# Peptides against a protein of PDB entry 3C66, part 125

Target 1, 189 residues: chain A of PDB entry 3C66
Amino acid sequence: KSWANLFEKNDFFFRYKFYLEITAYTRGSDEQHLKWSGLVESKVRLLVMKLEVLAGIKIAHPFTKPFESSYCCPTEDDYEMIQDKYGSHKTETALNALKLVTDENKEEESIKDAPKAYLSTMYIGLDFNIENKKEKVDIHIPCTEFVNLCRSFNEDYGDHKVFNLALRFVKGYDLPDEVFDENEKRPSK

## One batch from the design tools (peptide; made by RFdiffusion4, then SolubleMPNN)

Design b2_p24_1_s2 (from b2_p24_1 with D2E L5V F22L D23E I24V)
Fold by OpenDDE base, seed 1:
Structure b2_p24_1_s2 (fold): chain B 189 residues (1-189), chain A 24 residues (1-24)
Amino acid sequence: as target 1 above (189 residues)
Amino acid sequence: EEPKVLQADGNANILRDDGMVLEV
């Protein structure tokens, strides 16, 4: 990675007070996840365009690379737990109860044949043009349209047992640990 | 009931594809 790419990443997660996280979840095969996440990622630009035209949004800036993770996910309850807890520093510690799949452990017998949940997360940094804290910007419409666009692309993506999609509006200080390098200090409140 | 909306009010919210919005 060029030194420029490291600086671009580092600055991105400190630049904004607010982020929109877009996570594609798949409890199935890696091939299923690749198709689903690839679709979601391909539509993020359309969401950005819809956000940028909102009067209260000054900037909607996508981070260009997804964050990838996978967990052993033996039950549906584990899959619900992943969807509830992932994407916030406040809640992500609950994921420590699950086995993270890594390049080092993926060939272990207990992991290789285990059901897995795959996660791909895209980030949009948001800067708001709000002089007065009294003006609320509603991003629900463009976010809902985006979800509907992704889910309607293929009927198979309507199966919530396999494919899920969540959008999380977070503050920079509550971003997941995955976005920061080991030597980076999390943004303060 | 006011529709749960992803608002830039400083609260973290989750929009799920089932239409549920969770406050975080």
Scores: peptide ipSAE 0.085, ipTM 0.721, DockQ to the pose 0.086; fails the geometry check
Fold by OpenDDE base, seed 3:
Structure b2_p24_1_s2 (fold): chain B 189 residues (1-189), chain A 24 residues (1-24)
Amino acid sequence: as target 1 above (189 residues)
Amino acid sequence: EEPKVLQADGNANILRDDGMVLEV
């Protein structure tokens, strides 16, 4: 039975207390983003394997689908703001200052030709070996190796004005609203 | 507690944050 058939979307974002978010950002064309995000997505499995072998990690479980969004992004400051604010329920409201691109508005003249930031976000649910309350789990090494692996794949991905990659560690109650269906209640603390 | 965010810096592909050290 393939892993894909067992994980109904409905339980993944409630199952874990902790998540690692991996977001690929592109300020450029949709084609540039497709290549960049597709590369990042293809490497997530390698990160999972590196996380699973850490003594403090019991489970590192990737969600199967990326979350995709795009914003009108006229300035470099807007692009930095997106990278700072995205991926946390506490901070995501700041993105309301930007125009979200939707299927309904994408053909509007003010949006169609506007500079855009594209986002693709992968989630990894994390379960820790709590038996030793004093164990510090350092995921810096595998995360750094992952970033370096993605960035070194093509010289063009060295341009941080166009291509960015962030890893965010979040608690389940602070996941972005996008991961929940309209009828789902956000996990409480 | 705010989420720890790791971003690569523009020059060194080094994570900007002091590492995701999780106290479990």
Scores: peptide ipSAE 0.038, ipTM 0.684, DockQ to the pose 0.630; fails the geometry check
Fold by OpenDDE base, seed 5:
Order: C-alpha cells, then sequence, then structure tokens
Structure b2_p24_1_s2 (fold): chain B 189 residues (1-189), chain A 24 residues (1-24)
C-alpha cells in the first residue's frame, strides 16, 4: 500500500508503537515563531533520512502536518514548565495551570497582549527491526545533529529565552491528547 | 523486549539543547 494512505490522520497515531516528537518553542511574537517553526519543519526530512539509514530502524515516517498550540506564558518559569511537561500524556495535565490560547479567546484583552509561548510539533512514526539482535538503537546522534543544524542556521536562534527545540521519544499510549479526535480511544499498552 | 532508543534507559526520553531529560 502506497505511503499516500499514511498521511490520513486517522491511522497514523495508531499505526506505530513508537513516535519521535519534534517541538519548536517560541516565547515571543507570532512572527518569530513562524520563522523558527518553519525552519525546523523544513529540516525534518533530513532527520527522517538519517533515521531511515540506522540498522535498527525499519521505518521512519513523518506526519506532514504540524500540531500548533499556544499558551499565555507570563514568566520564564512557565516557559520551562511548558518545555518540561508538553509532549506526554503523563505530564501534559500540568499545562492546565496555564491559559491555552484558542481561536475563541485570542481576542480577549487579557490574552491578546499577554506574553505567549508558541509550540509547533512534528511527529515521526518509528518501526524497529528487532531481528538485527541490536539491543540498542541509538537515535541520539541524528537527533543532536538535527538540533545543531536548526540552532546554527541563524544567530538569533541562539537566544534560549525565546527559541527552544526538543525531541521526545514517546510510546503510542503516551502521545498527547491533541493527536486524537474526541471520538478516538487512546492506544492501550 | 523493547528497543532502547536513547542512551538513557527508562521512560520517554527528551532531547533538548541542554541535554536529555528522562520522564520519570
Amino acid sequence: as target 1 above (189 residues)
Amino acid sequence: EEPKVLQADGNANILRDDGMVLEV
């Protein structure tokens, strides 16, 4: 079956046992975030190519659409908390302490002019080749090279107070709620 | 057995600019 059918949201988050999440964070303007996230997204294909050549990886399949969210982020501690808690179902409930920005509330005066953290998350579904008797598939090298590639693109991205990037390895049962529709059941262990 | 995907053994592993964070 052609790769084309994997781009339908419906099966992607149920198809793999493992996912790599790539999140671009921006505490600043929407314009800053669009530039940063757009850069990160443009490099995801290079990461996929580096993952696919690893002997322990059978498949590395990117989901082509980013997930976008934003929070009111008044403090640096709130921004650190977002980066710590986002991307896992086990920890994402901590984000309920922050005001999620929605299309419904974005024009409220208390939200419109508030400092914000913007998030854009890309997902890669991973299938591993267990038969290769390699107990360990280390993706640290290609992931670190990817982070360095994104950060080194522009000197402005060296400001960790504004721009951040994280890669999270997660199991399908621990994916964030954002990837599932209201009628979809989270994968079991 | 589940493949060890990152150097740190454990739960979900996060790679950030400042290093790898293990979800506890």
Scores: peptide ipSAE 0.040, ipTM 0.688, DockQ to the pose 0.094; fails the geometry check
Fold by OpenDDE base, seed 4:
Structure b2_p24_1_s2 (fold): chain B 189 residues (1-189), chain A 24 residues (1-24)
Amino acid sequence: as target 1 above (189 residues)
Amino acid sequence: EEPKVLQADGNANILRDDGMVLEV
């Protein structure tokens, strides 16, 4: 199948049963987030290459566009909650307790100068070799190496109060609402 | 099944989860 069919944005979140979400979190400035997320994004290809060589993985296909979101994040507990709840349709409703920053509200006085958590999320679609009688694929090693690579790039990225990185394994039916257009129905279980 | 999450925690480049083992 030609590379051209991989670029249809429209089917990526329907094409795979499984996804790996890579979210870069920043509780700080937009400039800090841009540097951090840009670094993480630049390393995703290395993670893909390491995933592809695993015997249980048939395909690891990155979605090339990050998903960007930001929340008013007044406390460290709010930042922990974002990191716990984000990236799953089952849990994302908990984020409704926080103020999502939008283009419509970003200039409001209560939002403009408020502490924010910024999120950039990259997706990797995963197809597994079912023919390999391996009931389990361990992706811990490549994921750990990826996290270490990102965190070790700059000493500042060791500050978990500011910079965080999560890798989340999700099923297509449990993808966040943000990956679907308003007219798209999420995959069924 | 709940999504498996790997997060680096603390000052150590350690994932909070013992591993992301995917059942296929």
Scores: peptide ipSAE 0.033, ipTM 0.666, DockQ to the pose 0.628; fails the geometry check

Design b2_p24_1_s3 (from b2_p24_1 with D2E L5V Q7V F22L I24V)
Fold by OpenDDE base, seed 1:
Structure b2_p24_1_s3 (fold): chain B 189 residues (1-189), chain A 24 residues (1-24)
Amino acid sequence: as target 1 above (189 residues)
Amino acid sequence: EEPKVLVADGNANILRDDGMVLDV
């Protein structure tokens, strides 16, 4: 099956049992986030290439569209909470305590000038070689190499209070709600 | 089982590492 045929079918988030999520976080300006997320996104293809050559991985397929969200984030504790709770259906309900920034509300006085956390998330679908009876696959090296490839020479990116990067391994039934249309049923276990 | 997470800053300082050895 060509990669092209996967983009035509809105079944990407149903196709794989496992996904790797790559999230760039920024607590700052939209301009800061655009620069940071753009850097991270530009490296995802290199991570895919490194995953595909692992003996336990049959397919590593990127979803090409990032998922974008932003929250009012008045405190550092709120920013830590976002990073802890985001990216899993089991935990994402905790984000309901924060104000999601939307096109409808972004010009409200209470939101416009508020501190914000920005999130850009890329997804990689993973298919594993079942025949090799390797019940365990180690992806630590490719993931660490990817983080190193996203390393900025801008000293500002070293501030963990502003810029963060997370890689999260999730099962298809535990993907965030953002990846499904309102009429789509979440994959079962 | 909880998702395994690797978290780092923009300079690749590791803030959290749950280990990325996956049971599949």
Scores: peptide ipSAE 0.276, ipTM 0.823, DockQ to the pose 0.834
Fold by OpenDDE base, seed 4:
Structure b2_p24_1_s3 (fold): chain B 189 residues (1-189), chain A 24 residues (1-24)
Amino acid sequence: as target 1 above (189 residues)
Amino acid sequence: EEPKVLVADGNANILRDDGMVLDV
């Protein structure tokens, strides 16, 4: 099956049972986030290459575009909550306690000048070698190397109050709503 | 502080474990 069909959004989020989410978080300016997320995105290909060589991973396919969201984030606790709850359909409803920044509301006076958390999320579809009865695939090493690579690029990226990076393993049925179009039905369990 | 790597178990429970062991 040609790699060409992997780039259609609709097929990508239905193709795999498992996904690795890579989320770059920034509690700061849009400019800070653009630099941070851009760096993270630039390194995703290196992570893919490291995942592909693992014996338990048959395929690691990156989705080509990030998903972007932002929230009003007045406190550090709110920022921790975003990092805890984001990236899973089961938990994302907790983010309804925060004001999502949208194109419709971004110019509102209460939102415009508010502290924000910015999120950019990259997805990697994973196919595993089921025939090898490895109930467990350890991706710690490549993921840790990836995070260290991103964090070590600039000293500023060591500030966890501003810049964060999370890697989350999710099942297709537990992907965030953002990955599906309004006319698409979430994959069943 | 090590990056919060969220390991999902085979039930898609994201364990905040330092070990990114995927139950597949």
Scores: peptide ipSAE 0.051, ipTM 0.682, DockQ to the pose 0.205; fails the geometry check
Fold by OpenDDE base, seed 5:
Structure b2_p24_1_s3 (fold): chain B 189 residues (1-189), chain A 24 residues (1-24)
Amino acid sequence: as target 1 above (189 residues)
Amino acid sequence: EEPKVLVADGNANILRDDGMVLDV
């Protein structure tokens, strides 16, 4: 089956045992987030290319669309909590303490003018070459190079109170609920 | 097992590095 068929949402999040999540965080304006997330998204293909050449990686397949979310984020501690808890089903329930911004509630006066954290998340499905007896694959170098590439692009992104970037390695059964439709069951262990 | 995370600030300082050595 051609790679084109893997861009259907329903197959992608069930196809791989492992995923790399790339999340751009912005605590600021929607305009700031659009610039930051757009930059990060534009560089994901370079990370994929660096992952694919690793002997332990058989496939690194990016999902084509980002997942977008935003929270009311009144404090710096709330922003740290979002960065710590987001991206894993085990920990994402902690985010229920924050108000998720939705299309239904975004025009509410208490939400409209509130400080927000914006999140854009890209997913890379990973398949590994187990036959090479390498029980361990080190992806630290390409991930660090990717972070440095994104952060060094513009000096304005030096404000860690506004702009953040995380890479998270997650098992398919521990993917966030956002990647599954309401009628889909998450992968079992 | 907890997910391994790499988090960097705006200056590319690593705030959290769980080591991206993956057990597969």
Scores: peptide ipSAE 0.174, ipTM 0.740, DockQ to the pose 0.771
Fold by OpenDDE base, seed 3:
Formats: C-alpha cells, structure tokens, sequence
Structure b2_p24_1_s3 (fold): chain B 189 residues (1-189), chain A 24 residues (1-24)
C-alpha cells in the first residue's frame, strides 16, 4: 500500500506541531505556473531526504497533494503582498483585499482577462528529535540547496516579477485555513 | 512569533531570508 493511501488529509495537519511550506508563485499564465510548480514539486522528495539526515529532525513527511490557489493580481505590490502574507493564519486575512479566483467567478470578464498570481503549496510535517535538548534546529542549508535544485535551464525563471519560490516554517496552529475542511477546528496553541 | 521564511526566484536569487534556525 503506497503511503498516499494510508493518511487521510485530515490526520496530516493535526499530526505534527511544525510544518515546512513550499510555495511556488507565478504572476503570469496558467501554463507558466504548471511548468514552474511541476518543477518545484518534482524536487520536494530531495528536500525531504536532506531534512531527514539532520540530527535534529526525526521525521520529515511530505503531504502528497499540492494546494492550488490563484488571485487577481493587478500590480507588483499585490504580488509582493501575496508572497508576504500567504502561508500563515495570522497574516492570510490581508489577502481578503484581493479577489480570489474560484470556479464560480473565473468566467467573469473582470477576472478572466485580469493578471493573476498562481500559487502551488506543498507541505512537509516535521517531528524533531527532542532527546538532544536542542531548542534550535538549523534547516537553512537544505532549504538553500533545495532552492538551488529548483534552478532551471529556462532563463525566464530568473524573472522574480513572474516566478518565485518560498519556504515557510509554521506551527500547526498557524497553518493556513485552506488545509482544514469546513467542519474541522484549527489546532489550538 | 512570525514564521521563518526563505524566498527566492527560479534562479535561486534570495529575495528574503528570515533565517531558518527553528525554535522547536
């Protein structure tokens, strides 16, 4: 049985105290985003392998499916705001100033022809090795190496106005609302 | 405490680095 069949979505976001979020951002076409996000997603397993060998990490468990979202993004400032505010429950409310693209509204003329920011987010649940009494774990090296592994031979990915990648470390109680079903209560502190 | 974030472009140019030393 593949690991994918064993964990219902619901248990994953309650199982860990800590998560690493990996978000691919694209301000451009859906086709550009599919290529970029697909590249990033293909490298997540290599990041997991590098995290697992760190003495402070007991488990690095990837969630198998990306979370997809898109916003109307008319300005560069809006795109910077998305990158700053997305991925934390504390800050995601700022994104309410932007129009979320949904299946219900995507055919509206004001949305259809609007510039869009696309987001694909992968999650890694982290369990730390507490036996070492280390209150701190440094994951900067594997994260930087992951970013380097997402380098493409496509020079277009060098345009930070179009393509971005973020790695965000969050606590389980501060995960975005998107990871929980409507009937699920967010983990308390 | 705010989440620690590393942001880069597709060429791995670092746009933001809050440090990835995690308090656990």
Amino acid sequence: as target 1 above (189 residues)
Amino acid sequence: EEPKVLVADGNANILRDDGMVLDV
Scores: peptide ipSAE 0.232, ipTM 0.785, DockQ to the pose 0.852

Design b2_p24_1_s4 (from b2_p24_1 with D2E L5V Q7K F22L D23E I24V)
Fold by OpenDDE base, seed 2:
Parts: structure tokens; sequence; C-alpha cells
Structure b2_p24_1_s4 (fold): chain B 189 residues (1-189), chain A 24 residues (1-24)
């Protein structure tokens, strides 16, 4: 498949067995989130480059479109729950306890003035060099460097009550529902 | 099997949940 096809949703989320999810979280304003997520997104290419040079990684391909979501997040516990449950099909059903902010409901008084958690999620498809008998690949270093790079960019991004960043390694069959269209069947195990 | 998650706390400390050692 051409590189161009890796930017098509339908090809990307079926192409790899493994994905790295990068989620920027903001419990604050949309403006705060835009700055934070935009920073994180701008650095994803650096993470990709660092992943690609690992001997165990054959391919690290970013999906170029972020997935955006917002939830009413009245409590810190709700924000922790979002960070725990988001990014896996196995756990994302817990988010149904929260009000998803949509274009249809965002102007409702109960939603408009509510505290919100904003999420921007980037995906990296991973292919591994199985031939090298490397059953294990440590990606901790490049991921750590990436997180530190993002968090150190502004002192405000050190506030975990507002700004969070998670990297999640997910199997294709456990990708969030957001990555599939309604007519698409989730990859099998 | 839960996905391996790297979270940064408020101090930019990376909390290893199961580490980013990928088994493939």
Amino acid sequence: as target 1 above (189 residues)
Amino acid sequence: EEPKVLKADGNANILRDDGMVLEV
C-alpha cells in the first residue's frame, strides 16, 4: 500500500496489529486544550522518528488526524476516570457515565458552563521486526523523552490537574470505537 | 490483558503502568 493509504482511516486502523495512542488531556478551557494538544501533536513526528530507529520496530506510522472528544468533567475523579478508561475498547464503556459534549448539545446550559475535559488522541501504527526473535521491544525511552519534551515546554503543562498526557499501547482489536466507522467491523484478535 | 499505558503525573514523572516494554 502506498504511504498515502496510511492517512486513510479505513486502511490505517486495520493495517497494524499494534498501535501507540498519544492522548493529550485538558481539564480547563478549549483555549488551554488547543495550545496543549497542538504542542503534543507538533511533537508526534519526533516520537515517530525515535521509534523508527529502534531495532525492534520495523515501522512506526502516524495517523495524521487527531481524534477530538470532550466530556463534561465536574470532578477530579471524573478526570482520572477519563484518563484511565479512554483509549481501549475494553474500558471505554465507562465513559458512558459522562456526558459527551457534541455540536448538538454544547449550547445546552448544563453543558455550556460545565467543567470539561478535552481529549486529543494521535495514533501511531506499529509493525515489529519479528524476524530478529525480539519478542520484546522497550519503547520507554522515546516515550519518556516525548512526554518530557511536551511537559517541559511550558511550566503550566506541569499541572496535572489541568494538563495530562498518556501514551497507550493498544492492540488493533482493542482500539477505541472512535477509530471505526459504524459500518466497519472491529479487527479480530 | 490490559493495554500498557505510560502516564505522566503532575511532576512530569512517568508512571509506568506495566512499563512500555512491548511484547509482540
Scores: peptide ipSAE 0.213, ipTM 0.751, DockQ to the pose 0.652
Fold by OpenDDE base, seed 3:
Structure b2_p24_1_s4 (fold): chain B 189 residues (1-189), chain A 24 residues (1-24)
Amino acid sequence: as target 1 above (189 residues)
Amino acid sequence: EEPKVLKADGNANILRDDGMVLEV
C-alpha cells in the first residue's frame, strides 16, 4: 500500500493525543513568506528524525500539507498577538479582532495594500512510549536545533520584525479549528 | 494547562524556563 494513500487527511487530527505545531510567520511580502515557509517546511523532516530517536517518543508523524492563513497586520503589537494566540482553540478566538484575508476579500481596497502577516503551519502527530505513568519527555534540544537551523540559513531570517518561527505542543482537543472540516466534530477530552 | 510554546526569538534561547518538557 503506497504511503500516499495512508495520508488521507481524514483521521490524522484524530489519530494522536498530542501534536507539535510548527508555524512560520512573516510580516512582509508574500514572496518573503514563500521563501521563509518553504525553508521551514523543508527542514521539518530533520526535526522528525531528531524526535523519533528520543527514548520517550514512539512516533513522530508529520502531516503532509501546511495550513496557510494571512491577516491584516497594521502594527507590531498585532504581529505579536498573532504569534501569541495562534495555534490553540482556547486562544484563537482573539484573532477575530484582526481581519482574516480570504479569496473573497483579498481584492478589497482596505485589504489589498494593507500590511499582512502570513502564517504557514506544519503539524507533527506524537505518540509516546509511556507505560501507565506520567512520563516527562524533553524535546528542548531537537526543537532548539531546528530553530537555529532555520534562522541561521540566511541573515535576513534573523530579523524578528519580519520573520518568526514558533513550535507549539498542543493536545488533540485543543487543535485550531482550521484542521477540522466543517462536518468534523472536534475531539473531546 | 496552557500549550507549551517555543517561540524562536532571535536568541534561540526563548525556551520558556520550563523547557519543552512534555507531560504526557
Scores: peptide ipSAE 0.215, ipTM 0.743, DockQ to the pose 0.631
Fold by OpenDDE base, seed 4:
Structure b2_p24_1_s4 (fold): chain B 189 residues (1-189), chain A 24 residues (1-24)
Amino acid sequence: as target 1 above (189 residues)
Amino acid sequence: EEPKVLKADGNANILRDDGMVLEV
C-alpha cells in the first residue's frame, strides 16, 4: 500500500484498533504551552522508534498533526479532572463542566483573562503481531523513558502544577470526538 | 474497559495506573 494513503486524515483514526495518545498539558500561558508541547512533539519520533522494536508491535504510526484544545481552569482540581477525563470518549463528557475555549468565546471578558489549561494531543496508531491469542505487550519502559526525556529537558518542566504529560492507550471506538469530523461516524466496538 | 494511562505524579514518578501492559 502506497505511503500516500497513510496521510489521509480520514483513514488514520479508522485504520488501527488501538492508539497511544500523548497529551501535553499546561496550566499557564500559551507561550509556556507552545514550548512544552513543541518539545513533546519533537520527541514523539523517538518513542515511535522504541515502540517499533518491541516484541508484539508490528506498526507504530504517528499522526503528524497535534490536536489542540484549551479550557478555563480556575482550580488545581479542575486541572486534575482534565488530566483524568480527557482522551477517552467514555470520560470526556465530564469536561462539559468546564468552559471550553473556542474562537467564538476567547474574547469574552470572563474567558480572556481566566486561568487556562492548554492541551496538545499526539496520536500513534498501533498494530500488533497477534497470532490467535490474547498477547500482552508491555510498553511501560519506552513510555517511561519518553516521559523522563521530556521532563528532564528543562527544570521548569518538573513543575507538575504547570506542566503535565500523559500517555493513554485507547481503543479506536473510544477515541475523543475531536479526532472525527462532523460527518464521520465513530468506529464501532 | 477504561483506557490505560501513564502519568507523572507531583514527584516526577511515572505512575502506572491501569498499567501499560496492553492486552490486545
Scores: peptide ipSAE 0.231, ipTM 0.754, DockQ to the pose 0.598
Fold by OpenDDE base, seed 5:
Structure b2_p24_1_s4 (fold): chain B 189 residues (1-189), chain A 24 residues (1-24)
Amino acid sequence: as target 1 above (189 residues)
Amino acid sequence: EEPKVLKADGNANILRDDGMVLEV
């Protein structure tokens, strides 16, 4: 079956046991975030190509649409907390301490002018080649090269108080709630 | 098990590396 059918959201987050999450963070303006996240997104295909050639990886399949979220982020500590807790169902409940910005509330005066953290998250589904008797696959090199490529692209991204980037390896049962529709059940272990 | 995370600062330095050796 052609790769084309995997672009339907419905099966992507149930198809793989493992996912690599790539999150671009921005504590600043929406314009700053659009530039940063757009850069990161443009490089994801290069990471996929580097993952696919690893002997332990059978398939690395990108989900083509980013997940967008934003939080009211009044402090640097809040921004650090977002970067620590986001991207896993086990830890994302800590984000309930922050005000999620939604289309419904974004025009409220208390939210409109508040400092914000913006998040864009790309997902890569991973299938592993178990037949090679490799119980372990190291993806550190491709991931580090990707981070360095994104961060070194423009000197404006040197401000770690504004721009951040993380890669997270997650099991399908521990994906964030954002990837599932209200009627979808989270994958079991 | 905690998720494996790689995080870098604005200077392309790795701030957090929980290891990217995956057990599958």
Scores: peptide ipSAE 0.204, ipTM 0.740, DockQ to the pose 0.749

Design b2_p24_2_s1 (from b2_p24_2, 8 letters changed)
Fold by OpenDDE base, seed 2:
Structure b2_p24_2_s1 (fold): chain B 189 residues (1-189), chain A 24 residues (1-24)
Amino acid sequence: as target 1 above (189 residues)
Amino acid sequence: MELYPWQKKTIERIKKTMVFEVEK
């Protein structure tokens, strides 16, 4: 299976049991987010390369297109909530308390000028070398290096009130709804 | 080089979340 096939989404979110989610958060302007998310996205391949060489990882395949979303985010607490709840099917329903910005509503007066949190999420499908029933996997080093690389690229990215970067390990059945089409059934356990 | 506070927190968080057990 060539990497080329992963660009078409296809069965990417059904192919792996495990995924690494990389989400760039910005509570600020769309311009700020574009720069931040663009930087993060540009470095994902480096993370993949570092993951691929780990003995416990058989495959690390990036889905190269980010998932984009934005929410009205009037408070810092809301921003923290977004970061806490986003990225898991189990918790993402909490985001319904916030107004999702869509193409249909973005011009509404209550939304247009409202503070927003922007999210760009990259996914890496993971396959592990599991020899035993349970295998301990440790990917904290490359992940830490990745975050440090992104955050240290510009001094502005050290401002956690504006810019955040989260990595989440997620099982396929717990992927956010955004990765599935309306006609697709969520993977089961 | 002394780590910034956010770096320390990040390392701790990642250490906690990016070490996991996987099953077949």
Scores: peptide ipSAE 0.528, ipTM 0.882, DockQ to the pose 0.655
Fold by OpenDDE base, seed 5:
Structure b2_p24_2_s1 (fold): chain B 189 residues (1-189), chain A 24 residues (1-24)
Amino acid sequence: as target 1 above (189 residues)
Amino acid sequence: MELYPWQKKTIERIKKTMVFEVEK
């Protein structure tokens, strides 16, 4: 069965205690972002496969649809801030300092021609084999291999001023607001 | 093979952030 048939959005973000977020960032054109994010998305399955074979991981299930957002990003500092603050409910409020691009405002002159940062985020739900009360988990190897695979695909993707790729381990209660509908209650701790 | 500067930074960041403790 295709991943698309396994999970509805509403169930996916409540099903797991832990998630791995994969975010492709682009400060440039929408065309640049489409190419970059498309590449990253195409490789997520390889990361999932590598995670599934780790002894400490019981389940690694990807959510099939990326979450897309874009911000007006006038400076490199803004771009760094986005990368630092995005992906956690605890920190995402800082992004309110930037102008979110929406379908309603994208045609405004001040937004249309402004430098933009584009974000595409993929989610992997994780379940662990926990034998003790606390378990140390190390997934740095497959994650590093994944980033290297994506970044080395094209020389242009080595330019961190334009293209970035981040992995973030997040607890379900700390997922970004974007994954929940307006009427959905965030998971509790 | 010598790693590019971005690769070194990435590895260091991933080692820091992708090693964690989970509680049941």
Scores: peptide ipSAE 0.531, ipTM 0.883, DockQ to the pose 0.661
Fold by OpenDDE base, seed 1:
Structure b2_p24_2_s1 (fold): chain B 189 residues (1-189), chain A 24 residues (1-24)
Amino acid sequence: as target 1 above (189 residues)
Amino acid sequence: MELYPWQKKTIERIKKTMVFEVEK
């Protein structure tokens, strides 16, 4: 399919069996998150370039639109829970214990001034060169370089109480609900 | 050059999670 088709949400999350999720987390102000997530997003193309040259990677295509969400996050334990549970369909239901911030509720007194965790997630669709039935894939080097590049850009980004960056390998059937429209059926196993 | 503590943790986590087997 053409490169233009990869920028359309309609089939991107059905095209690949495998995806790499890149999530920037911020427990702080919206201004802090905008700077942090903007930096991470600006570096995703560098990660893609490094993935494309690996022998085991046939295709690495980014979805250019970030997915944005925020939760009321009163404690550090809540922040750890978000980072543990987000990014997988099988675990994301645990996030229902937290209040999702929406345009409809953001002005409520209990939400407006509450501590918040902000999330920005980028997706890369992956296809692998598999000669046999099974293939071992190792992408830890470019992923490590990517995280180092982002977190070393500013000294403030070394504070894990505020800023975090996670990479998650997921199968298409285990993608978060956010990537599908309400009328779309999730890929099966 | 010595790595910062966060870098060491990141490397260990990524080595654990970004090495996997895939099936055709």
Scores: peptide ipSAE 0.530, ipTM 0.883, DockQ to the pose 0.650
Fold by OpenDDE base, seed 3:
Structure b2_p24_2_s1 (fold): chain B 189 residues (1-189), chain A 24 residues (1-24)
Amino acid sequence: as target 1 above (189 residues)
Amino acid sequence: MELYPWQKKTIERIKKTMVFEVEK
């Protein structure tokens, strides 16, 4: 099986029971987000490498393409809400309170000049070495190192009002809707 | 090395969220 086949979307979000989500947030310009998200994306491979060497991790497989979205984000509270609610099917409905920026509406006067929050999300499929019915997994060290690496790369990325980086552990049945096509059925619990 | 305040917060947050139980 070629590496190219391994990174096809087709079954990636059905292949694993568990996923690590890495989301880069930017409340600012598209240019700022491009730089920030690009940096984060460039470092994901390093995180994968560190995860793979952990005894409890059998497989850490990155999905190669980020998921991009943006919302009108008029307040800092809205920005915090986005960061709190995004990344889980259970909580993402709260984002309906905000205006999603789309190609169809981006030129509207109310949206064009509005403050925006940009999101880029990378996914890592995880398989664990579970010997018992339940196993405690601790990946906080490589995750912390990853965040530190990204945020310390440029002084500007220390501004949490503009730039944020979140990691979320998510079960397959609780993945955001964005990862599935309209014709795809969400994995069952 | 002294950690920056944001690093301390990050560590605490990640410790809470990146330690979890998994089952088959």
Scores: peptide ipSAE 0.531, ipTM 0.883, DockQ to the pose 0.634

